# Peptides against a protein of PDB entry 1MQS: the designs that were tried, part 30

Target 1, 223 residues: chain A of PDB entry 1MQS
Amino acid sequence: ILKMLFLNKDLNNNDNITTITDDIFNQQEIIWKVLILDIKSTATISSVLRVNDLLKAGITVHSLIKQDRSPLPDVPAIYFVSPTKENIDIIVNDLKSDKYSEFYINFTSSLPRNLLEDLAQQVSITGKSDKIKQVYDQYLDFIVTEPELFSLEISNAYLTLNDPKTTEEEITGLCANIADGLFNTVLTINSIPIIRAAKGGPAEIIAEKLGTKLRDFVINTNS

## One batch from the design tools (peptide; made by RFdiffusion4, then SolubleMPNN)

Design b1_p12_2_s3 (from b1_p12_2, 6 letters changed)
Fold by OpenDDE base, seed 4:
Structure b1_p12_2_s3 (fold): chain B 223 residues (1-223), chain A 12 residues (1-12)
Amino acid sequence: as target 1 above (223 residues)
Amino acid sequence: MDLTQEFYSLVK
């Protein structure tokens, strides 16, 4: 999330949130931004970041995507919203109306190809594609203090996932189990990790499942 | 994942 708030620049992952924000705040010119959220992402952000953290990241204001928002044509905007047609339409409308100077779009989960194409098509029609600076789909890009290696001790997981004879059902089941294990681990360590996964394979499935679980948990915990 | 380049490739 912090990486996203800093426009997906490389951040030192060896420091805690406070250290990172302080270092950036003190050493670099802050780019003031607007943060646009939806209900789900609001819960996610609120669970991990303090208001002061947002401020230190240069977030001056944050709003819900479905709320009526005043134009800030000179201010860049970070969207962190669910990958839905509705949100895409709203983003495009915001673009059409020149609501912000720049658009950094971060979807909270994997963006389906059809929606990416839809976004691109709509943006193309506006003629304002240059204002779209970034498009990301996030797997809960939370910054943890230090890289940690752990094992779920699932026997032959690698072999099973890489065996061409493994059925889709088996893969799905195993991925679900892995995601559950990771979820439990995350809860145990009380830190939300950066989730990275190779595209097009079981790792992505696991990442998506884990992300969903984490989001749901955060929502339920805050609700 | 960074989809920026892919996005731009789809923009006509």
Scores: peptide ipSAE 0.656, ipTM 0.965, DockQ to the pose 0.619; fails the geometry check
Fold by OpenDDE base, seed 2:
Structure b1_p12_2_s3 (fold): chain B 223 residues (1-223), chain A 12 residues (1-12)
Amino acid sequence: as target 1 above (223 residues)
Amino acid sequence: MDLTQEFYSLVK
């Protein structure tokens, strides 16, 4: 899963999730991405990853494939969905509509040849095959008992933060909202994270705000 | 499995 989130780059599998994400985060420039899931894959991811892990992997937003999603034409998308005709059709529709800049398609299980051919055929018709950067199928069979994945449900965060027309006030406000969401998530999972963020951008602002919130909370709780 | 190359081979 982590490998997928890092666009299927080689990862050191000898370390725990936190160490892996931390190491990659420190060594590489974060590529912000959208993660598109279905119900099954949501359960899978939630069983393995925490919100912090997704953030460290550069996942800005995650959404269900069947949900109405705002276009983010400048943002790469990772699809992690079941290998179904329905999902393939949706992916192709997203491609047609230029919903994202790049498409990294990962199926949760083995992709049948006929579906691969269908995907290829439909993509061929669009003339936008160059936007599909990867097609993977996975062999993940996780039994999910309790979801640990939380959505901040902040609409168009990436777009807003990268739009040159966005004011500093709007950026600050959005960062505050993100920090609040993260804070609430941290409290919900009852785990204080080690915060890592790239310098010089919104991530740093968010990290600082979150850090302050956590610090204040710890101080107040220990008092 | 990485199906990328196979996918592109099928794209006409």
Scores: peptide ipSAE 0.652, ipTM 0.965, DockQ to the pose 0.374; fails the geometry check
Fold by OpenDDE base, seed 5:
Structure b1_p12_2_s3 (fold): chain B 223 residues (1-223), chain A 12 residues (1-12)
Amino acid sequence: as target 1 above (223 residues)
Amino acid sequence: MDLTQEFYSLVK
């Protein structure tokens, strides 16, 4: 998240937020930016960062993407929003209206190819592609509720997993989704966890799936 | 993941 707020520049990942922000604040001229969020990303940001952190990162204003926002044509904007068609359309509309000087687009999760293509196509039509400076998907599919505690915010996961009417296929599918979320979380945090799960239940399934994903990733990256 | 290059490659 901090990296995103600093326009995805390389930051020393080992430093705490305060150290990073202080160092950057002291060493670099602060680029003031607008942060555009959606409901989900707002929760994410709020769980991880304090208002002062945003300020230190140069975020002068943060707003919801669906809210009416005043044009700031001389100010760069960071979008941190869900990868949806709706959000893409809004971003493009903002681009068309020259709402901001530069657009740094960060999707909260993986951007499907079709949506990337859609974004590109729409931007192409505007003729203002030069204003799109970055496009990222950040894979932040989690909300930190407490230190070392987070939630994927998968609706009714507990109920679904514990409902006797839920089919094995549904459970497997849900477990896969959870594993994907956890995997993305791991990548985002940049720390490979020791996986511990209760045996004999969905947690084990999730753990196995996650383990496989992590192993595959490690193998592919070391390759 | 940085999709910037891919994005620009798709911009016609």
Scores: peptide ipSAE 0.653, ipTM 0.966, DockQ to the pose 0.764
Fold by OpenDDE base, seed 3:
Structure b1_p12_2_s3 (fold): chain B 223 residues (1-223), chain A 12 residues (1-12)
Amino acid sequence: as target 1 above (223 residues)
Amino acid sequence: MDLTQEFYSLVK
């Protein structure tokens, strides 16, 4: 998240947020930016960063993407929003209306190819593609509740996994989704974890799936 | 992932 706020520059992730922001503040001129969020990303940001952290990162104001926002044509904008057709249309409209000087687009999860193509096509029509400085998709499908605890916010996961009426296929599918979320978390943290899970239940299934994904990733990255 | 280059390749 901090990397995104600093326009995806390389940051030393081993340092505390305060140390990182202080070092950057002292070494480089702060670029003041607007941060545009949706409901989901607002929760993500709020769980990890404080208002003071945003300020130290150069965020002057933040707003919801669906809200009416005042034009700031001389200010660069960071979008951190869900990869949806609706959000893409709004971004393009903002571009068309010269709402901001520069656009740094960060999607909260993987951007499907069809949506990337749609974004590119719409931007091409505007003739203002030069204002799009960055396009990123992130893997932030989790909410940090405590420093050592996070949630994937999968609705009714516990109930579904413990309901005797739930089919094996449903359990397998849910476990796969959970494993995907955890995998994305690992990629975001950029550290390979030691996986520990209780035996004989869904946690073991999830751990096995996650382990497989991590092994495959390591193999593919080192090849 | 950084999609910037891919994005520009799709822009005509």
Scores: peptide ipSAE 0.653, ipTM 0.965, DockQ to the pose 0.743

Design b1_p12_2_s4 (from b1_p12_2, 4 letters changed)
Fold by OpenDDE base, seed 4:
Structure b1_p12_2_s4 (fold): chain B 223 residues (1-223), chain A 12 residues (1-12)
Amino acid sequence: as target 1 above (223 residues)
Amino acid sequence: MDLTEEFKKLVA
């Protein structure tokens, strides 16, 4: 999330949130931004970041995407919202109305191709594509204090996932198990992970499932 | 994942 708030620049993951924000705050010019969220992403952010963290990241204000928001044409905006048609339409409307100076769009989960195309098509019609600076789909990209490598000790997972004879059902099942294991690990270590996965394979499935589980958990625990 | 370049290609 912090990485997103800093426009997806590389951050030192060996530092805690405070150290990262302090270093950036003290060493670099703060770019003040607006953060646009939805209900789900609000829960996610609230679970990980404090108000002070947002401020240190240059977030002046944050609002819900469905809320009426005042135009801030000179202020860049970070969207962190669910990949839905509704949200895309709102983003495009915001673009049309010159709501913000720049648009950094981060979807909370994998963006389906059809929605990406829809976004692109609508943006193309506006003639304001230059204002779209970034488009990301974030499974869950959190800053982890200490990178660690661990194993779920699932026998032959690599072979199973890469065997062309493995059925989709088997892959799905295994991915679900892996995601469950990862989820449990996250809960156990009480650390928010950075999720990265190759596209088009089991890794993406796992990442998506894990992201969903984490988001759901956060929502449920904060509710 | 960074979809920016892909997005730009689709917009063009």
Scores: peptide ipSAE 0.657, ipTM 0.966, DockQ to the pose 0.582; fails the geometry check
Fold by OpenDDE base, seed 5:
Structure b1_p12_2_s4 (fold): chain B 223 residues (1-223), chain A 12 residues (1-12)
Amino acid sequence: as target 1 above (223 residues)
Amino acid sequence: MDLTEEFKKLVA
């Protein structure tokens, strides 16, 4: 998995993840990438990596493949998804739309020949095969842990955020508090968050703040 | 497994 995050370059397998990421981070220019996951691969990643590992590997953002994702035409993307027709179609659509600069495709399990052929056929039609830099499949057998449910126990958060009389300052403050809580939770659990937020509201504010906090944390801890 | 070469062949 870590190898995949570094575009399948050879890594020293004798080192632990932290050592590898630290060495690469300190010795090489970080290639910032987008990581595209599905539900299954998210669980896999979460089981073996920590938030800091992803960031040190140059993963600037990660999203679910079925999620609406903003175009980042100058950023390479790593796909780590199940080998399904649906995912292949989405990848091809992303290619058609020039959503990313380069495509590094890694399937979470063996890719059937028919799907490989389908991928190739669809890509050939786009005329953008040059953007497909890698196609890998893997055999991963990871234990998927049960999701954990938690609450920040912030009283009346919903009411406050949805009350039209609430001031922008109050909303911003509350969003910051929520983001702090989520941030602390993420660090405590050492989970890999997939952040989904509705656009145009407090949820987006929280998501942005959380993202910033995570990035800042990694930058500061590496100093 | 690295399928890149096979993929490229199929695209060509």
Scores: peptide ipSAE 0.645, ipTM 0.966, DockQ to the pose 0.371
Fold by OpenDDE base, seed 3:
Structure b1_p12_2_s4 (fold): chain B 223 residues (1-223), chain A 12 residues (1-12)
Amino acid sequence: as target 1 above (223 residues)
Amino acid sequence: MDLTEEFKKLVA
């Protein structure tokens, strides 16, 4: 998240948030930016950052993407929003209206190829592609509640897994979704974890799926 | 992942 706020520059993640922001603040002039969020990303940001952290990162204003926002044509904007057609359309409309000086687009999760192509097509029509400085897809499909505890915010997961009427196919599908979320978390941390799970239940299924995904990832990255 | 270069290729 901090990396994104500093326009995806490499940061030393071994330091705490305060140390990182202080070091950067002392070394260079702050670039003041607007941060555009949606409901999901707002929860993510709020779980890991304080208002002072945003200020130290150069975020002077933050707003919801669906909110009516006043033009700030001389201010660069960071978008941190879900990869949806709706959000893409809004970003393009903001571009058309010259709402900001520069656009740094960060999607909260993997951006499907079709949506990337849609974004590119719409932007090409505007003739203002030069204002888009970055396009990233992050992997932040989780909410941090405590330093050692986080949630994937999957609706009714507990109920679904414990309902005797739930089919094996539904359980398998849900476990796959959970494993995907955990996998994204691992990618964000940039460290391969030791996996521990209770035997004989959905936790074991999730652990196996996650293990497979991690092994495949390591193989692909080392090839 | 950084999609900037891929995006620029698609726009061009």
Scores: peptide ipSAE 0.644, ipTM 0.966, DockQ to the pose 0.749
Fold by OpenDDE base, seed 1:
Structure b1_p12_2_s4 (fold): chain B 223 residues (1-223), chain A 12 residues (1-12)
Amino acid sequence: as target 1 above (223 residues)
Amino acid sequence: MDLTEEFKKLVA
């Protein structure tokens, strides 16, 4: 997250957030930026960073992507939002209206190829592709609620998984989404987990899916 | 992952 706020420049991973922000603040002029979030990414940012950390990173203001935002044509913008068609359309509209000087786009999770192509196509039509400076997808679709507790913040997951009217296909789909989120979390914290799940329910399904993803990843990385 | 170069290729 902090790397993103500094336009994905190399940072010393051995330093804590405070040390990094203090060093950068003291050594060079701060580039003031606008941070654009959605509801999910707002929660993510809030769980990891303090308001003062944002200021030290040069974030002058932060707003929700769906909010009415005033044009700041001389200010660069960092987008940190979910990889959805809706968000892509809003970003493109902001680009068309020259709302900001530069666009640094960071998606909170993996960007599907079809959405990347859609973004590129729409940007191409505008003729303003030069303003798009960066496009990243990340593995930050989780919220740290406590030092050793985190949540994917999937709305009504428990209710959906325990509703007897929920179809097997719906359960399978939701379990896959949860497993993807957990997988991304594992990659982010760079630690292989011991998976524990209750038997005989959705938790077991999720655990199996996650285990498979991790095994596949290890095999692909070592090849 | 950095998708910038791939994005630029798609825009061109």
Scores: peptide ipSAE 0.649, ipTM 0.966, DockQ to the pose 0.756

Design b1_p12_3_s1 (from b1_p12_3, 5 letters changed)
Fold by OpenDDE base, seed 2:
Structure b1_p12_3_s1 (fold): chain B 223 residues (1-223), chain A 12 residues (1-12)
Amino acid sequence: as target 1 above (223 residues)
Amino acid sequence: MKDLTEEFKKLV
């Protein structure tokens, strides 16, 4: 995954994800990119990466391939999607519309020859094949069925929430930030969760805030 | 992981 986010450059795989992202973030000019996912690849990424890992990899925006996405004609795009005819057709449509400056296409599993040929044929018709910089199959077709632990990488969140000296206002503010992070995660997964939290503490505050955000979003999207 | 870029470029 990280190699893909860095345009399939060689990375030192001996370090943990955090060390790799920190080293690259500090040593190299960050190339800002858009990440296009599907439901399956979203689950794969969320199982491996923390919320801030995408940002450290230079991902400014991530979106689902089937969502309406704003054109960013000066921004390179990374596609990480299932090898399907539907996704190929969407990629080609995005190419036709000049939605991004460059296209780095990564399929989650092996791309069949017939689909590669279909992609090539459709791209050939557009006359924009020069914008397609890479085509990869990543073989990351695993959904980790294990509990997806999402880390929002909020420094000292546990300490702050459990420190008796922390004010109610500070707790409320931190809980709002956590709820925002969770909200963004939910939107990325494109599913409405059942929220469960312990009563009488910060977890309840977070759950209430998240529930409100989700409700407001659903109302606004259906209006 | 397989790089299909060159194969793709040959088909275009």
Scores: peptide ipSAE 0.583, ipTM 0.955, DockQ to the pose 0.377
Fold by OpenDDE base, seed 5:
Structure b1_p12_3_s1 (fold): chain B 223 residues (1-223), chain A 12 residues (1-12)
Amino acid sequence: as target 1 above (223 residues)
Amino acid sequence: MKDLTEEFKKLV
């Protein structure tokens, strides 16, 4: 996994992820990149890496492949996704739209020949094959059982957030508490969250607060 | 892992 995050460059054979990331962080200019995952690969990444590990690897943003993603035409992207026709089509669409500067494609398991050919055919039509820098099969097809559902056990959270009489301060305070709970959960499960929140409501506020907390944690832990 | 880059490039 780490090798992939460093664009499949040879890493020093250190057994410790932290040592590897620290050594690379100290010795090499960080190439900031986007990491594109699917549900399966998210579980894989979360099982072995911490949020700090991704950041130390230069992952500025990570997203699900099926999510709407903002274009970052000057940023290289690492795809780490299942070898499916659907994912291939999405990658090609991202290529067509110039969503990223460079494409480093890593499949979680063996890519069938027919899908490789399909990818190549579709990419050839775009005329943008030069943006495809790597195609790898990582053979990291393992699923880690993670909690799919949990509760923060915050009483009346829904009611409070949806009551028109609730003050902005109360909403903000509750959102902060929820974000703290989520943050602690993330740390506890050693997972890297892909935050999904509805826009225009308290969920967005929570997502922003959580994002800030995660960023601050990383900054403070690396200091 | 398997590097498919060259194989891919040949198919494009």
Scores: peptide ipSAE 0.588, ipTM 0.957, DockQ to the pose 0.396
Fold by OpenDDE base, seed 4:
Structure b1_p12_3_s1 (fold): chain B 223 residues (1-223), chain A 12 residues (1-12)
Amino acid sequence: as target 1 above (223 residues)
Amino acid sequence: MKDLTEEFKKLV
């Protein structure tokens, strides 16, 4: 994802997201870009990156591909969208209308040959193929989650839960904190969730804690 | 990740 946001330049993979974004932000001139997403890719981006990470990558604005978008003819655009005929047609229409200065097209999963040919054919007709700077298949469909995402803003949760040096007490404490955050979110949404968690790990612990909290709440509110 | 840029340009 970050590599894509930096126009598929080589990034040093040894650093965390924050270090990479900070180093690039401090050492290089930021190329300001628009990010065009679909529902699936929005979920993917939201699951991995914070809003500040997008800003540090030079993303000034982001929009859904199906939304009415104002022309920004002097601004390069990054598309990160599903490989569908519909999305291809929209990209070509955006190209025809000179909506952006440059087009960096990234598909979330494998682009079928027939769709690549269709894209090329339609772009050829426009006479504006020079504006298409990149076409990539990112193979990021495996991390596509549901489009509605939120974060508890818990730093290093994944690292802490997967570090063999972390104590059982620390894991249990963190899982309790996560469950509390989820519980508060559920109450705010005012909807009872269907909880799904992987078995045999922290996710199960969290799910059990959350389930207990929800049950206790329902019992206490109905009493 | 696969770079399709050259393949695309050949098809245009």
Scores: peptide ipSAE 0.584, ipTM 0.955, DockQ to the pose 0.416
Fold by OpenDDE base, seed 3:
Structure b1_p12_3_s1 (fold): chain B 223 residues (1-223), chain A 12 residues (1-12)
Amino acid sequence: as target 1 above (223 residues)
Amino acid sequence: MKDLTEEFKKLV
């Protein structure tokens, strides 16, 4: 996985992820990249790496391949996705739209010859084949068991957030407590979250607070 | 891990 995040360069360092990332940080200029995942590869990454490991590898943002993503035409992208026709079509559409500056494509398992040929055919039509820098099979398609649902066991959280008598200060305080609980959970399970929240309510406040905590943690651990 | 880059470039 780390080798992929460093554009499949040879890593000569010890089995410790922290040592590898520190040595690379000191020896080479960090290339900032986006990471494009699917549901399966997200679980794989989360089982091996921490949020700080991605940032030390130069991953600024990660997103799901099926989600609408903002164009970053000056930023290189790493794809780490299942070898499916659907994912191939999305990658080609991203290429057509100049979504990113460069494309480093990594499939989670063996890409069948027919899909490789389909990818090549579609890319050839775009005239943008020079943007495809790498195509790899990583063989990292194992199923990771992750909890789909958990509770922070905060009493009356739903009632407090939905009661018209609750003050803005009380809501803000509760959202901070929830964000702290989520932050601790992320660190404990060694998972890298893609945060999703409904707009215009407490969920958005919590998502923002959690994002800030994760970023601050990474900055402080690198200092 | 398998590098398919050269095979891909030949097909384009």
Scores: peptide ipSAE 0.586, ipTM 0.956, DockQ to the pose 0.394

Design b1_p12_3_s2 (from b1_p12_3, 5 letters changed)
Fold by OpenDDE base, seed 1:
Formats: structure tokens, sequence, C-alpha cells
Structure b1_p12_3_s2 (fold): chain B 223 residues (1-223), chain A 12 residues (1-12)
């Protein structure tokens, strides 16, 4: 997260957030930026950073992507939002309007190929692709609620998974989404987990999907 | 984390 706030520059991984922000704040010229979030990413940011950390990272203002935002044509913007068609359309609209000087786009999870192509197609039409400086998948679609506990903040997941009226296809789809979130969390924490799940239910399905994703990732990284 | 910038630029 902090790396993203510094436009994905290399940071010393041995330092804590406070040390990094203090050093940068004291030694370098701060680039003032706007941070655009959605509801989910707001929770993510709030779980790991303090307001003072944002300020030290050069974030002058942070707003929700769906809120009315005043143009700041001389200020660069960092987007940290869910990979959705709606968010892409808003970003493109902001680009068309010259709302900011530069656009650093960070998605909270993996951007599907079709949405990447949609973003590129819409941006190409504007003729302002030069303002798009970065596009990243950050894999930060979780919140830390307390030490050693995190949440994916999927609405009504328990109810959906335990409702007898929920179809197998719906369960499978939701389990896949949960597994994706857990996978992204593992990558962020940079530690391979021991997976424990109750047998005979959705938790087992999720565990199997997550295990497969982790194995595939290890194979692809080592090849 | 994955940098999609170059891939994005290639699609524009």
Amino acid sequence: as target 1 above (223 residues)
Amino acid sequence: MKDLTEEFKSLV
C-alpha cells in the first residue's frame, strides 16, 4: 500500500511505515497527490494506514470515486479501486474532463483481460493516453480488522453459502471469488499458509480452490 | 502486485 502511495517506487522493505514516511517526508520533496478510493478500498487503506501516514505520503485529499470531485488539473491522482466496469468508466470520464494532471491507476485485485481491453479502448478514443502513467493490480482486496484476523468484506457471504435456495453454480462462483481474495491476501503477506477448513461445505471448496491457485502460482514463478 | 502499464500501453 505505501509503495502505491509513492507511485510504486522501490521502498526499503526493512523499515516500518513510520520510518519510511518520516525519511521521505524529511529528505525528499513531497509530490502532492489526490487519492481516489471506493468503499472497499477505503476500508483496506484505513485498516493499515493512519491519516498522518497519508499526509506524509503526499496525499492532500482522498475522496470516493463516486463522489463529486473538483477538478485539480495540476495535481496527479492515484486511483485505488475495485476492478469494475463502473470504476473504469468513471476513470475515463475523469480523463476526458482533464480532472487531474496524471493518472496512476491501481486495482485492488486482478483486472480481467476484457476490462483491461475496455479501459485501453476508451482511453485510446480520448487521445489522452499519455496522462495514464501507471496501471497496476495491487492484490489488496482485504481489510485487517484486528491482529491475526482479516476480512474480505463480502456482503452476506455466510447467508448466501448457507441458504438452501442458493444454487450450486452460485456457491461455486462465490467460493471462487473468496478463493481469489484469499490468494491475493497470501501474495500480499508474502507467506504460504497452512489451510484449514471445515469438511463437507463451502469452506472445503474454497480451500481446494485456494490450494490449486497457490500451487499453480509456485509452478509459474519457478518456471 | 502486477504492473500492467506496458500491456495497457500496447492495447491503446
Scores: peptide ipSAE 0.607, ipTM 0.959, DockQ to the pose 0.776
Fold by OpenDDE base, seed 5:
Structure b1_p12_3_s2 (fold): chain B 223 residues (1-223), chain A 12 residues (1-12)
Amino acid sequence: as target 1 above (223 residues)
Amino acid sequence: MKDLTEEFKSLV
């Protein structure tokens, strides 16, 4: 996985993740990248890496492949996804839209020949094959069973957030508490969070707060 | 892992 995050460059295998990431992070040339995952690969990465490891590997943002993602045309993207027709189509669509500067495609398991051919054919049609820098099979198709659902045990959270009488201050405070709880959860389970939140409501506020907390934590731990 | 890059390029 780390090798993939470093664009499949040779890494000294004898070094632990921390040593590798520290050495690279201390190097002046961090290549900042976007990491595109699916549900399976998210679980895989979460089982092996910490949030801080991603940052140290130069991952600025990570998202799910099926999520709407903002274009970052000057940023290279690492895809680490299941070898499916659907994912291939999305990658090609991202390529067509110039969503990223470079594409480093890593499949979680063996890519069938027919899908490789399909990928190649579709990419050929785009005329943007030069942006495809790598295609790999990583053979990391394992899923770690973690709780998919948990509760922060915050009483009346829903009611408070949906009551028109609730003040903005109360909402903000509650959102902060929720974000703190989620943050602690992330740290406890050593997960790599991909935050999904409905827009235009408390969920978005929570997501933003959580994101900030995570970023701040990573920055502070690396200082 | 398997590097499919060259194979891919050959198919494009």
Scores: peptide ipSAE 0.601, ipTM 0.958, DockQ to the pose 0.398
Fold by OpenDDE base, seed 3:
Structure b1_p12_3_s2 (fold): chain B 223 residues (1-223), chain A 12 residues (1-12)
Amino acid sequence: as target 1 above (223 residues)
Amino acid sequence: MKDLTEEFKSLV
């Protein structure tokens, strides 16, 4: 998250958030920018950062993407939002209206190829592609509640998995979604975990799916 | 984290 707030520059400090922000604040000129969020990413940011951390990162204003926002044509904007068609359309509209000087787009999870192509096509039509400075997948589709505990914030997951009326297809689909969230978490921490799961239930299904995803990823990155 | 900037620029 901090890396994103500093326009995805490499941060050399493995220290706590306060130390990192203090060091950067003292060493470099702060670039003031606007942070655009959605409901999901707001929860993610709030779980990890304090308002003071945002200020030290040069975030002067933060707002929801669906809210009416005043134009700040001389200020760069960081978008940190879900990879949806709706959010893409709003970003493009903001671009058309010259709402900000520069656009740094960060999606909370993997952006499907079709949506990337849609974004590119719409931006191309505007003739303002030069204002798009960055496009990233951040893989931050989770909420950190404690240093060693996090949530994927999947609605009714427990109820769905334990309802006898739930179909096997629904269970497998939900387990796949959970595995995707866990996979994104692993990519964020840049460390392959040892997976432990209870046998004979959905946890085992999730563990198997996650294991497969991790193996495939390692193979693809090492090839 | 994945940088899609170059891929995006190639599609514009």
Scores: peptide ipSAE 0.605, ipTM 0.959, DockQ to the pose 0.780
Fold by OpenDDE base, seed 2:
Structure b1_p12_3_s2 (fold): chain B 223 residues (1-223), chain A 12 residues (1-12)
Amino acid sequence: as target 1 above (223 residues)
Amino acid sequence: MKDLTEEFKSLV
């Protein structure tokens, strides 16, 4: 996984993840990248890497492949996704739209020949094959444990957030506090969160705030 | 892990 995050460069496999990331971080200019995942690869990444590891690898943002993603035409992208027709179609669509500057495609398991041919065929039609820098298939068999549930123990948070009498300012303030708590938790456990939140409610606000905090932290750590 | 880049490029 670390090799993938460093664009499949040779890494010293004898070192632990922290040592590898530290050494690379100290020796090389950080290339900021976007990491595109699916549900399966998210579980894999979360099981083996911590938030700090992704940051040290230059991952600025990570998103699900099926999520709406903002174009970052000057930023290289690492795809780490299941070898499916659906994911291939999305990658090609991202290529067509010039969503990223470069495409480093890593499949979570063996890519069947027919899918490789399909990818190549679709890419050939776009005329943008030069943007695809790498195509890898990986063999990652990780046992994903069940997610841990924890509470920030904020008194009456649910009631406050769902009370129609609560002001927008109060909601925003509480959401900020929750986001701070989550941020601290993320840093403490050094786990990369995949943030999922219901749209149109406090959860979305919290998710946005948390995302911003994580991004800001990454920027500040690399400055 | 397998590098499919060259194979891919040959198919394009």
Scores: peptide ipSAE 0.598, ipTM 0.957, DockQ to the pose 0.402

